# Peptides against a protein of PDB entry 5VVV, part 118

Target 1, 276 residues: chain A of PDB entry 5VVV
Amino acid sequence: FLCGVVEGFYGRPWVMEQRKELFRRLQKWELNTYLYAPKDDYKHRMFWREMYSVEEAEQLMTLISAAREYEIEFIYAISPGLDITFSNPKEVSTLKRKLDQVSQFGCRSFALLFDDIDHNMCAADKEVFSSFAHAQVSITNEIYQYLGEPETFLFCPTEYCGTFCYPNVSQSPYLRTVGEKLLPGIEVLWTGPKVVSKEIPVESIEEVSKIIKRAPVIWDNIHANDYDQKRLFLGPYKGRSTELIPRLKGVLTNPNCEFEANYVAIHTLATWYKSN
Target 2, 276 residues: chain A of PDB entry 5VVV as posed
Amino acid sequence: FLCGVVEGFYGRPWVMEQRKELFRRLQKWELNTYLYAPKDDYKHRMFWREMYSVEEAEQLMTLISAAREYEIEFIYAISPGLDITFSNPKEVSTLKRKLDQVSQFGCRSFALLFDNIDHNMCAADKEVFSSFAHAQVSITNEIYQYLGEPETFLFCPTEYCGTFCYPNVSQSPYLRTVGEKLLPGIEVLWTGPKVVSKEIPVESIEEVSKIIKRAPVIWDNIHANDYDQKRLFLGPYKGRSTELIPRLKGVLTNPNCEFEANYVAIHTLATWYKSN

## One batch from the design tools (peptide; made by RFdiffusion4, then SolubleMPNN)

Design b2_p19_3_s1 (from b2_p19_3, 13 letters changed)
Fold by OpenDDE base, seed 4:
Structure b2_p19_3_s1 (fold): chain B 276 residues (1-276), chain A 19 residues (1-19)
Amino acid sequence: as target 1 above (276 residues)
Amino acid sequence: SLEKKYQESKERYRKAALE
């Protein structure tokens, strides 16, 4: 069970010292996972093709080493979906080289994120892939296999919540393709019925699990505030029955952008998790 | 532009997060 934090917000990423402090807190609270997915890391999303500089590499190596020190699984995410051409072998090779670099930093767990992108493929991809889901699954499977089938590999679908599913969760051709064709052992990220789910009913998890043919990892935006910087979510982790725990592969909270605001959010997630 | 795509991505999220 993956339980911890995803740094997955839009806005200023946390500094390395905050991330190290996070790892200390995660360990202390018996949480086990950090997903590195800061959307404003240029080399994570916009410039996903760009290799890390020597200085950036040193920072990431240090961060990954710190995660290991605190027994926190460091998952490196990359979000190539803004402009990748899935059918272009050069794009695939570029993605491989980027993940090779991160592997050299000591990272062993990875995620491919296709969140918040357009469903439309370019003409070249339409000639090769039957759908956007097929394109995403193809590259995800290839990367997963290329990396030697790491123990933890996450996929964030473009339809990552109920409201993004067309026509709905149980009938989504996209999620059906993901469920059918995404290799076993690749985990699927899900935010619940909504992007920001006030509640995640058990039935909603059963529904998505059926179509994706696996228990999801919740990317939990309950405390996310990147969509409205006038809001700060200081309340407890709630609206998730503990009955979800045996039905999930994990929960990663994507909390407030303000690192200092997240004590209650993360601590109460830990309390929730330990209550199973 | 890539920046435009990023902003459109962010706005897509923002709108949906507010629903």
Scores: peptide ipSAE 0.752, ipTM 0.973, DockQ to the pose 0.958
Fold by OpenDDE base, seed 3:
Structure b2_p19_3_s1 (fold): chain B 276 residues (1-276), chain A 19 residues (1-19)
Amino acid sequence: as target 1 above (276 residues)
Amino acid sequence: SLEKKYQESKERYRKAALE
């Protein structure tokens, strides 16, 4: 069971010292996972093709080593979906080389994220792939196999919540393709019925699990505040029955952008997890 | 532009997060 934090918000990323403090807190609270997915890291999303510099490499190596010191699984995410051409072998090769570099930093767990992108494929991709889901699954499976089928590999679908599914969760052709064609060792990220789910009913997890043919990992935006600068969520982790725990592969909270505001959010997630 | 695509992505998320 993956339980911890995703740094997955829009806005100023946490500094390295904050991330190390996070790992210390995660270990202390018996949480086990950190997903590196800061939207404003240029080499994570906008400039995903660009290799890390020597200085950036040293920082990431130090961060990954710190995660290991605290027995926290460091998952490196990349979000190529803004401008990747899925049918172009050069793009696939570029993605492979980027993940090879991160593997050299000592990273062993990875994620491919296709969140918040347009559903329209370019003309070249339409000639090769039957749908956007087919294109995403193809590259995800190829990368997963290329990396030697790592123990933890995550996929974030473009339809990552109930409100993004057309016509709905159980009838989504996109999620059906993901469920049928995504290799079984790849985990699927999900935010619940909404992007920010006040509640995640058990029935909603049973519904999505059926179509994706696996238990999801919850990317939980309950404490996310990047969508409204006037909001700060200091309340406990709630609206999730502990009956979800045996039906999930994990829960990763995407908390407030302000690192110092997240004590209650992360601590109460840990209490929830241990209460099963 | 790539910056425009990023801003459109962020705005898509922001709108849906407020629903």
Scores: peptide ipSAE 0.749, ipTM 0.973, DockQ to the pose 0.950
Fold by OpenDDE base, seed 2:
Structure b2_p19_3_s1 (fold): chain B 276 residues (1-276), chain A 19 residues (1-19)
Amino acid sequence: as target 1 above (276 residues)
Amino acid sequence: SLEKKYQESKERYRKAALE
């Protein structure tokens, strides 16, 4: 069971010292996972093709080593979906080389994210792939296999919550394709009924699990505040029954952008997890 | 532009997060 934090917000990423402090807290609270997915890391999303510099590499190596020291699984995410051409072998090879670099930093767990992107494929991809889901699954499977089928590999679908599913969760051709064609060793991220889900009912997890043919990992935006700079979410982790735990592969909270605001959010997630 | 695509992505998220 993956339980911890995803740094997955829009806005200023946490500094390395904050991330190390996070790992200390995660270990202390018996949480086990950190997903590196800051939207404003340019080499994560906007400039995903660009290799890390020597200085950036040193920082990431140090961060990954710190995660290991605290027995936290460091998952590196990349979000190529803004401008990748899925059918272009050069794009696939570029993605492989980027993940090879991160593997050299000592990273062993990875995520490929297709969140918050347009559903329209370019003309070249339409000639090769039957749908956007087919294109995403193809590259995800290829990357997963190329990396030697790492123990932890996550996929974030474009339809990552109920409100993004067309026509709905259970009837989504996109999620059906993901469920049927995504290799079984790849985990699927899910956010619940909404982008910010007040509640995640057990039935909603059963519904999505059926179509994706696996228990999801929750990317939980309950404490996310990047969408409204006037809000801080200081309340406890709530609206998730502990009955979800046996039905999930994990829970990763995407909390407030302000690192210092997240004590209650993360601590109460840990209490929730340990209460099962 | 790539920056425009990024901003459109962020705005798509923001709108949906407020629903």
Scores: peptide ipSAE 0.754, ipTM 0.974, DockQ to the pose 0.923
Fold by OpenDDE base, seed 5:
Structure b2_p19_3_s1 (fold): chain B 276 residues (1-276), chain A 19 residues (1-19)
Amino acid sequence: as target 1 above (276 residues)
Amino acid sequence: SLEKKYQESKERYRKAALE
C-alpha cells in the first residue's frame, strides 16, 4: 500500500530542505511514499524533453538519497502530454533518455502523467492510434518495459476522476482501453468522483476498479489549494472510509502549496491509514 | 505556444477543482 504525499500542485515547488523535512515526517508517521510531480518544475511538464543540468542532477541525486535514508519510496513523475507526439519514435526515445537520466540518479520508481491535457490527438497520432487512450497506453507500456518493469510504475489517466469520464466512469471507452491494454503491473492514479473529492464513496472505487481492472492509487486533492491560494485547508483528512484501504493500492495526498500548512493534513492521513 | 498550452491546462484543472 502506497501512502504519503504527492507534490503535484501548480505553483512554486517546495525547496529541497522542505522535501527532506517531509521525508523525515513521513518516516516518523509511518508513511512510505513521495511522488515528485511539481507542475511548475519546467523539466517535469513544460520542458519535459530537457535533460537535467549537472547542478539539477546533483540536487535530484541528493533528494533521492535523502528519501532512501528515510525509507521513503521516491517516485519520479513526468508529464509529457502538453505537446508529445505519441506516434513519433523520436519523442519516445527522448522520453526514454530522460527517464534513463533519472534512473542514473538512483530513482527506481516512476510515473507517467496525462492529467489536464487536451483530449484531441494530432493528425499524425490519429493515423497510428485508434484513440487517445490507445496512444497513451502504448507509450506507457513501452516505457514501463524499457525501464525493466519497475516494481512501482504509475499512470495518471486524462480521465482521472468521475467528472472527467465520458459518458461516465463505468461506460468510458477511454478507461476501458486503459483497463484492457495497460500492463497489469502499472498502477492507475485516481482523484475520486471529482478533481477535489469532498467524499470518496466505496462504491465509486468499486466502479472505477472494475473498468480499469485494478485497485487505483488515490491522488487525493482534499487539501490542495493551488486552484485558490486564498484558501488554506487546515482540517483533517476526512470523507474517506477506512473500508477504502483494502480496495486501494494507495493514497497520496496532494496538499496545500504552503509546506508549513500541511502538518494536520499529512498527520491525519497517517492516522487514517493506521486505523484499519 | 507551449506557455499557452500550460496555462490552458492549469485553467482546465482550476475550473474542475472548483466544481
Scores: peptide ipSAE 0.748, ipTM 0.973, DockQ to the pose 0.938

Design b2_p19_3_s2 (from b2_p19_3, 10 letters changed)
Fold by OpenDDE base, seed 5:
Structure b2_p19_3_s2 (fold): chain B 276 residues (1-276), chain A 19 residues (1-19)
Amino acid sequence: as target 1 above (276 residues)
Amino acid sequence: SLEEKYQKSKERYKEAALS
C-alpha cells in the first residue's frame, strides 16, 4: 500500500530542505511514499524533454538519497502530455533518455502523468493510434518495459476523476482501453468522483476499479489549495471510509502549497491509514 | 505556444477543482 504525499500542485515547488523534512515526517508517521510531480518544475512538465543540468542532477541525487535514508519510496513523475507526439520514435527516445538520467540518480520508481491535457491527438498520432488512450497506453507500456518493469510504476489518466469521464466512469471508452491494454504491473492514479473530492464513496472506487481492472492509487486533492490561493485547508483527512484501504493500492495526498500548513493533513492521513 | 498550453491546462484544472 503506497501511503504518503504527492508534490503535485501548481505553484512554487517545495525547496529541497522542505522535502527532506517531509521525508523525516513521513517516516515518523509510518508513511512510505513521496511522488515528485511539481507542475512548475519546468523539466517535469513544460520542458520535459530537457535533461537536468549538473547542478540539478546533484540536487535530485541528494533528494533521492535522502528519501532512501528515511525509507521513503521516491517516485519520479514526468508529464510529457502538453506537446508529445506519441507516434514519433524520437519523442519516445527522448523520454527514455530523460528517465535514464533520473535512473542514474538512483531513482527506481516512476510515473507517467497525462493529467490536465487536451484530449485531442495531433494528425500524426491519429494515423497511428485508434484513440488518445491507445497512444498513452502504448508509450506507457513501452517505457515501463524499457525501464525493466520497475516495482512501482504509476500512470495518471487524462480522465483521472469521475467528472472527467465521458460519458461516465463505467462506460468510458478511454478508461476501458486503459484497463484492457495497460500492463497489469502499472498502477493507475485517481482523484475520486471529482478533481477535489469532498467524499470518496466505496462504490465509486468499486466502479473505477472494475473498468481499469485494478485497485487505483488515490491522488487526493482534499487539501490542495493551488486552485485558490485565498484558501488554506487546515482540517483533518476525512470523507474517506477506512473500508477504502483494502480496495486501494495507495493514497498520496496533494496538500497545500504552503509546506508549513500540511502538518494536520499528513498526520491525519497517517492516522486514517493505521486505523485499518 | 507551450506557455499558452500550460496556462490552459492550469485553468482547466482550477475550473474543475472549484466545481
Scores: peptide ipSAE 0.708, ipTM 0.967, DockQ to the pose 0.926
Fold by OpenDDE base, seed 4:
Structure b2_p19_3_s2 (fold): chain B 276 residues (1-276), chain A 19 residues (1-19)
Amino acid sequence: as target 1 above (276 residues)
Amino acid sequence: SLEEKYQKSKERYKEAALS
């Protein structure tokens, strides 16, 4: 069971010292996972093709080493979906080289994120792939296999919540393709019925699990505030029955952008997790 | 541009997160 934090917000990424402090807190609270997915890391999303500089590499190596020191699984995410051409072997090779670099930093766990992108494929991809889901699954499977089928590999679908599913969760052709074609060792990220789910009913997890043919990892936006700079979410982790725990592969909270605001959010997630 | 694509991505998220 993956339980911890995703740094997955839009806005100023946490500094390395905050991330190390996070790992210390995660260990202390018997949480086990950190997903590196800061939207405003240019080399994570906008410039996903760009290799890390020597200085950035040293920082990431240090960060990954710190995660290991605190027995926290460091998952490196990349979000190529803004402008990748899925059918182009050069794009695939570029993604491979980027993940090879991160593997050299000592990273062993990875994620491919296709969140918040357009559903439209370019003309070249339409010639090769039957759907956007087929294109995403193809590259995800290829990368997963290329990396030697790492123990932890995550996929974030473009339809990552109930409200993004067309026509709905149980009938989504996109999620059906993901469920049928995504290799079984790849985990699927899900935010619940909404992007920001006040509640995640058990039935909603059963519904999505059926179509994706696996228990999801919850990317939990309950404490996310990057969508509204006037809000700060200081309340406890709530609206998730403990009955979800046996039905999930994990829960990763995407908390407030303000690192120091997240004590209650993360601590109460840990309490929730231990209550099972 | 890449920036325009990124902003559009962020806007889609924000609109949906507020819904």
Scores: peptide ipSAE 0.713, ipTM 0.967, DockQ to the pose 0.965
Fold by OpenDDE base, seed 3:
Structure b2_p19_3_s2 (fold): chain B 276 residues (1-276), chain A 19 residues (1-19)
Amino acid sequence: as target 1 above (276 residues)
Amino acid sequence: SLEEKYQKSKERYKEAALS
């Protein structure tokens, strides 16, 4: 069971010292996972093709080493979906080389994120792939196999919540393709019925699990505030029955952008997890 | 542009997060 934090917000990423402090807190609270997915890291999303510099490599190596010191699984995410051509072998090779570099930093766990992108394929991809889901699954499976089938590999679908599913969760052709064709060792990220789910009913997890043919990992935006800078979510982790725990592969909270605001959010997630 | 795609994606997320 993956339980911890995703740094998955829009806005200023946490500094390396904040991330190390996070790892200390995660270990202390018996949480086990950190997903590196800061959307404003240029080499994570906008410039996903660009290799890390020597200085950036040293920082990431130090961060990954710190996660290991605190027994926290460091998952490196990349979000190529803004402008990747899925059918272009050079794009696939570029993605492979980027993940090879991160593997050299000592990273062993990875994520491919296709969140917050347009559903439209380019003309070249339409000639090769039957749908956007087919293109995403193809590259995800190829990368997963290329990396030697790492123990933890995550996929974030473009339809990552109930409100993004057309016509609905159980009938989504996109999620059906993901469920049928995504390799079984790849985990699927999900935010619940909404992007910010006030509640995640058990029945909603049973519904999505059926179509994706696996238990999801919750990317939990309950404490996210990057969508409204006037909001701070200082309340406890709530609206999730502990009956979800045996039905999930994990829960990763995407908390407030302000690192100092997240004590209650992360601590109450840890209490929730240990209460099962 | 790539920046315009990024901003559009960010605004789509924000609108959906507020719904």
Scores: peptide ipSAE 0.708, ipTM 0.966, DockQ to the pose 0.950
Fold by OpenDDE base, seed 2:
Structure b2_p19_3_s2 (fold): chain B 276 residues (1-276), chain A 19 residues (1-19)
Amino acid sequence: as target 1 above (276 residues)
Amino acid sequence: SLEEKYQKSKERYKEAALS
């Protein structure tokens, strides 16, 4: 069971010292996972093709080493979906080289994220793939196999919550393709009924699990505030029954952008997880 | 542009997060 934090917000990423302090807190609270997915890291999303500099490499190596020191699984995410051409072998090879560099930093767990992108493929991809889901699954399976089938590999669908599913969760052709064609060793991220789900009912997890043919990892935006800079979510982790735990592969909270605001959010997630 | 795609992505998320 993956339980911890995803740094997955829009806005200023946390500094390396904050991430190291996070790992110390996660270990202390018996949480086990950190997903690196800061949307405003240029080499994570906008410039996903760009290799890390020597200085950036040293920082990431230090961060990954710190995660290992605190027994926290460091998952490196990349979000190529803004401008990748899935059918172009050069794009696939560029993604492979980027993940090879991160593997050299000592990273062993990875994620491919296709959140917050348009559903439209370019003309070249339409000639090769039957749908957007087929294109995403193809590259995800290829990268997973190329990396030697790592123990933890995550996929974030474009339809990552109930409100993004067309026509709905149980009838989505996109999620059906993901469930049928994504390799079984790849985990699927899910956010619940909404982008910000006040509640995640057990029935909603049973519905999505049926179509994706696996238990999801929750990307939980309950404490996310990147959508409204005037809000700070200081309340407890709530609106999730402990009956979800046996029906999930994990829970990763995407909390407030302000690192110092997240004590209650993360501590109460840990209490929730240990109450099962 | 790439920046326009990024901004459109961000605004789509924000609108959905506020709904």
Scores: peptide ipSAE 0.717, ipTM 0.969, DockQ to the pose 0.925

Design b2_p19_3_s3 (from b2_p19_3, 12 letters changed)
Fold by OpenDDE base, seed 1:
Formats: structure tokens, C-alpha cells, sequence
Structure b2_p19_3_s3 (fold): chain B 276 residues (1-276), chain A 19 residues (1-19)
């Protein structure tokens, strides 16, 4: 069971010292996972093709080593979906080389994210792939196999919540293709019925699990404030029954952008997880 | 063009998160 934090917000990423302090807190609270997915890291999303510099490489190696010191699984995410051409072998090879570089930093766990992108394929991809889901699954499976089938590999669908599913969760052709064609060793990220789910009912997890043919990992936006940084979410982790735990592969909270605001959010997630 | 895609994506997320 993956339990911890995703740094998955829009806005200024956390500094390396904050991430190291997070790992100490995660270990102390018996949480086990950190997902590196900051939207405003240029080499994560907008400039995903760009290799890390020597200085950036040293920082990432130090961060990954710190995660290992605190027994925290470090998952590196990349979000190529803004402008990747899935049918272009050069794009696939560029993605492989980027993940090879991160593997050399000592990273062993990875995520490929297709959240917050346009549903329209380019003309070249429409000639090769029958749907957007087929294009995404094809590259995800190829990357997963290329990396030697790592123990933890995550996929974030473009339809990552109930309100993004067309016509709905149980009838989505996109999620059906993901469930049928995504390799079984790849985990699927989900935010619940909404982008920010006040509640995640057990029945909603049973519905999505049936179509994706696996238990999801919750990307939990309950404490996310990047959509309105005038608000701070200081309340406890709530609106999730402990009956979800045996029905999930994990829970990763995407908390407030302000690192100092997240004590209650993360501590109460840990209490929730241990109550099962 | 890429920055416009990023901005459009971010604004779509914010609108959905507030819904």
C-alpha cells in the first residue's frame, strides 16, 4: 500500500530542505511514499524533453539518497502530454533518455502523467492510434517495459476523476481502453468523483476499479490550494472511510502549496491509514 | 504556443477544482 505525499500542485515547488523535512515526517508517521510531480518544474512538464544539468542532477541524486535514508519510496513523475507526438519514435526515445538519466540518479520508481491536457491527438497520431487512450497506453507500456518493469510504475489518466469521464466512469471508452490495454503491473492514479473530492464513497472506487481492472492509487486533492492560494486547507483528512484501504493500492495526498500548512493534513492521513 | 497550452491547462484545472 502506497501512503504519503504527492508534490503535484501548480505554483512554486518545495525546496530541497522542505522535501528532506517531509521525508523525516513521513518516516516518523510510518508513511512510505513521495511522488515528485511539481507542475511548475519546467523539466517535469513544459520542457520535459530537456535533460537535467550537472547541478540539477546533483540535487536530485541528493534528494533520492535522502528519501532512501528515511525509507521513503521516491517516485519520479514526468508529464509529456502538452506537446508529445506519441507516434514519433524520436519523442519516445527522448522520453526514454530522460528516464534513463533519472534512473542513473538512483531512482527506481516512476510515473507517467497525462493529467490536464487536451483530449485531441495531432494528425500524425490519429493516423497511427485508434484513440487518445490507445496512444497513451502504447507509450506507457513501452516505457514500463524499457525500464525493466519497475516495482512501482504509475499512470495518471486524462480522465482522472468521475467528472472528466465521458459519458460516465462505468461507460468511458477511454478508461475501458486503459483497463484492457495497460499492463497489469502499472498502477492508475485517481482523484475520486471530482478533481477535489469532498467525499470518496466506497461504491465510486468499486465502479472505477471495475473498468480499469485494478485498485487505483488515490491522488487526493482534499488539501490542495493551488486553484485558490488565498485559501489554506488546515482541517483533518476526512470524507474517506477506512473501508477504502483494502480497495486501494494507495493514497498520496496533494496538499497546500505552503509546506508549513501541511502538518495536520499529513498527520491525519497517517492516523487514518493506521486505523485499519 | 507551449506556454498558452500550459496556461489553458492550468485554468481548466482551476475551474474544475472549484466545481
Amino acid sequence: as target 1 above (276 residues)
Amino acid sequence: KLEEKYKKSKEAYKKAALS
Scores: peptide ipSAE 0.739, ipTM 0.971, DockQ to the pose 0.925
Fold by OpenDDE base, seed 3:
Structure b2_p19_3_s3 (fold): chain B 276 residues (1-276), chain A 19 residues (1-19)
Amino acid sequence: as target 1 above (276 residues)
Amino acid sequence: KLEEKYKKSKEAYKKAALS
């Protein structure tokens, strides 16, 4: 069971010292996972093709080593979906080389994210792939196999919540293709019925699990505030029955952008996780 | 172009998160 934090918000990324402090807190609270997915890291999303500099490499190596010191699984995410051409072998090779670099930093767990992108394929991709889901699954499977089938590999679908599914969760052709064609060792990220789910009913997890043919990992936006910087979510982790735990592969909270605001959010997630 | 795609994506997320 993956339980911890995703740094998955829009806005200023946490500094390395905050991330190290997070790892200390995660270990202390018997949480086990950190997903590196800061939207405003240029080499994560906008400039995903760009290799890390020597200085950036040293920082990431230090961060990955710190996660290991605190027994926290460091998952490196990349979000190529803004402008990747899935059918272009040069794009696939560029993605491989980027993940090879991160693997050389000592990273062993990875995520490929297709959240918050347009559903439209380019003309070249339409000639090769039957759908957007087929294109995403093809590259995800190829990357997963290329990396030697790492123990933890996550996929974030473009339809990552109930409100993004057309016509609905159980009938989505996109999620059906993901469920049928995504290799079984790849985990699927999900935010619940909504982008920010006040509640995640058990029945909603049973529904999505059936179509994706696996238990999801919850990317939980309950404490996310990047959509409205005038809001702070200081309340406990709630609206998730502990009956979800045996039906999930994990829960990763995407908390407030303000690192110092997240004590209650992360601590109460840990309490929730231990209560089953 | 790429920055515009990023901004559009971010605003679409914010709108969906508030719904």
Scores: peptide ipSAE 0.727, ipTM 0.969, DockQ to the pose 0.932
Fold by OpenDDE base, seed 4:
Structure b2_p19_3_s3 (fold): chain B 276 residues (1-276), chain A 19 residues (1-19)
Amino acid sequence: as target 1 above (276 residues)
Amino acid sequence: KLEEKYKKSKEAYKKAALS
């Protein structure tokens, strides 16, 4: 069971010292996972093709080493979906080289994220892939296999919540393709019925699990505030029955952008997790 | 172009997060 934090918000990424403090807190609270997915890290999303500099490499190596020191699984995410051409072997090779670099930093767990992108494929991809889901699954499977089938590999679908599913969760051709074609060792990220789910009913997890043919990892936006800078979510982790725990592969909270605001969010997630 | 895509995606997310 993956339980911890995803740094998955829009806005200023956390500094390395905040991330190290996070790992210490995660260990103390018997949480086990950090997903590196900061939307405003240029080399994560906008400039996903760009290799890390020597200085950035040293920082990431240090961060990954710190995660290991605190027994926290460091998952490196990349979000190529803004402008990748899935059918272009050069794009695939570029993605491979980027993940090879991160593997050299000592990273062993990875994620491919296709959240917050347009559903439209380019003309070249339409000639090769029957759907956007097929394109995403193809590259994800290829990367997963290329990396030697790491123990933890995550996929974030473009339809990552109930409200993004067309026509709905159980009938989504996109999620059907993901469920049928995504290799079984790849985990699927899900935010619940909504982008920000006030509640995640058990029935909603059963529904999505059926179509994706696996228990999801919850990317939990309950404490996310990147969509409204006037809000801070200081309340407890709530609206998730502990009955979800045996039905999930994990829960990663995407909390407030303000690192200091997240004590209650993360601590109460840990309490929730231990209550099962 | 890329920055415009990023901005569009971010605003779409924000709109969806508030719904």
Scores: peptide ipSAE 0.736, ipTM 0.971, DockQ to the pose 0.928
Fold by OpenDDE base, seed 5:
Structure b2_p19_3_s3 (fold): chain B 276 residues (1-276), chain A 19 residues (1-19)
Amino acid sequence: as target 1 above (276 residues)
Amino acid sequence: KLEEKYKKSKEAYKKAALS
């Protein structure tokens, strides 16, 4: 069971010292996972093709080593979906080289994210792939196999919540393709019925699990505030029955952008997790 | 173009997060 934090918000990424402090807290609270997915890391999303500099490499190596020191699984995410051409073998090779570099930093766990992108393929991809889901699954499977089938590999679908599913969760052709064609060792990220789910009913997890043919990992936006800088979410982790735990592969909270605001959010997630 | 795509993506997320 993956339990911890995703740094997955829009806005200024946490500094390395904050991330190290996070790992210390995660270990202390018996949480086990950190997903590196900061939207405003240019080399994660906007400039995903760009290799890390020597200085950035040293920082990431140090961060990954710190995660290991605290027994926290460091998952490196990349979000190529803004402008990747899935049918172009040069794009696939560029993605491979980027993940090879991160593997050299000592990273062993990876995520490929297709969140917050237009549900449209370019003309070249339409000639090769039957659907957007087929294109995403193809590259995800290829990358997963290329990396030697790492123990932890995550996929974030474009339809990552109930409200993004067309026509709905159980009838989504996109999620059906993901469920049927995504290799079984790849985990699927999900935010619940909404982008920010006040509640995640058990029945909603059973529904999505059926179509994706696996238990999801919750990307939990309950404490996310990147959508409204005037709000801070200081309340406890709530609106999730402990009955979800045996039905999930994990829960990763995407908390407030303000690192210092997240004590209650993360601590109460840990209490929730240990209550089962 | 890329920055515009990023901005559009971010604003779409924010709108969806508030719904």
Scores: peptide ipSAE 0.732, ipTM 0.970, DockQ to the pose 0.929

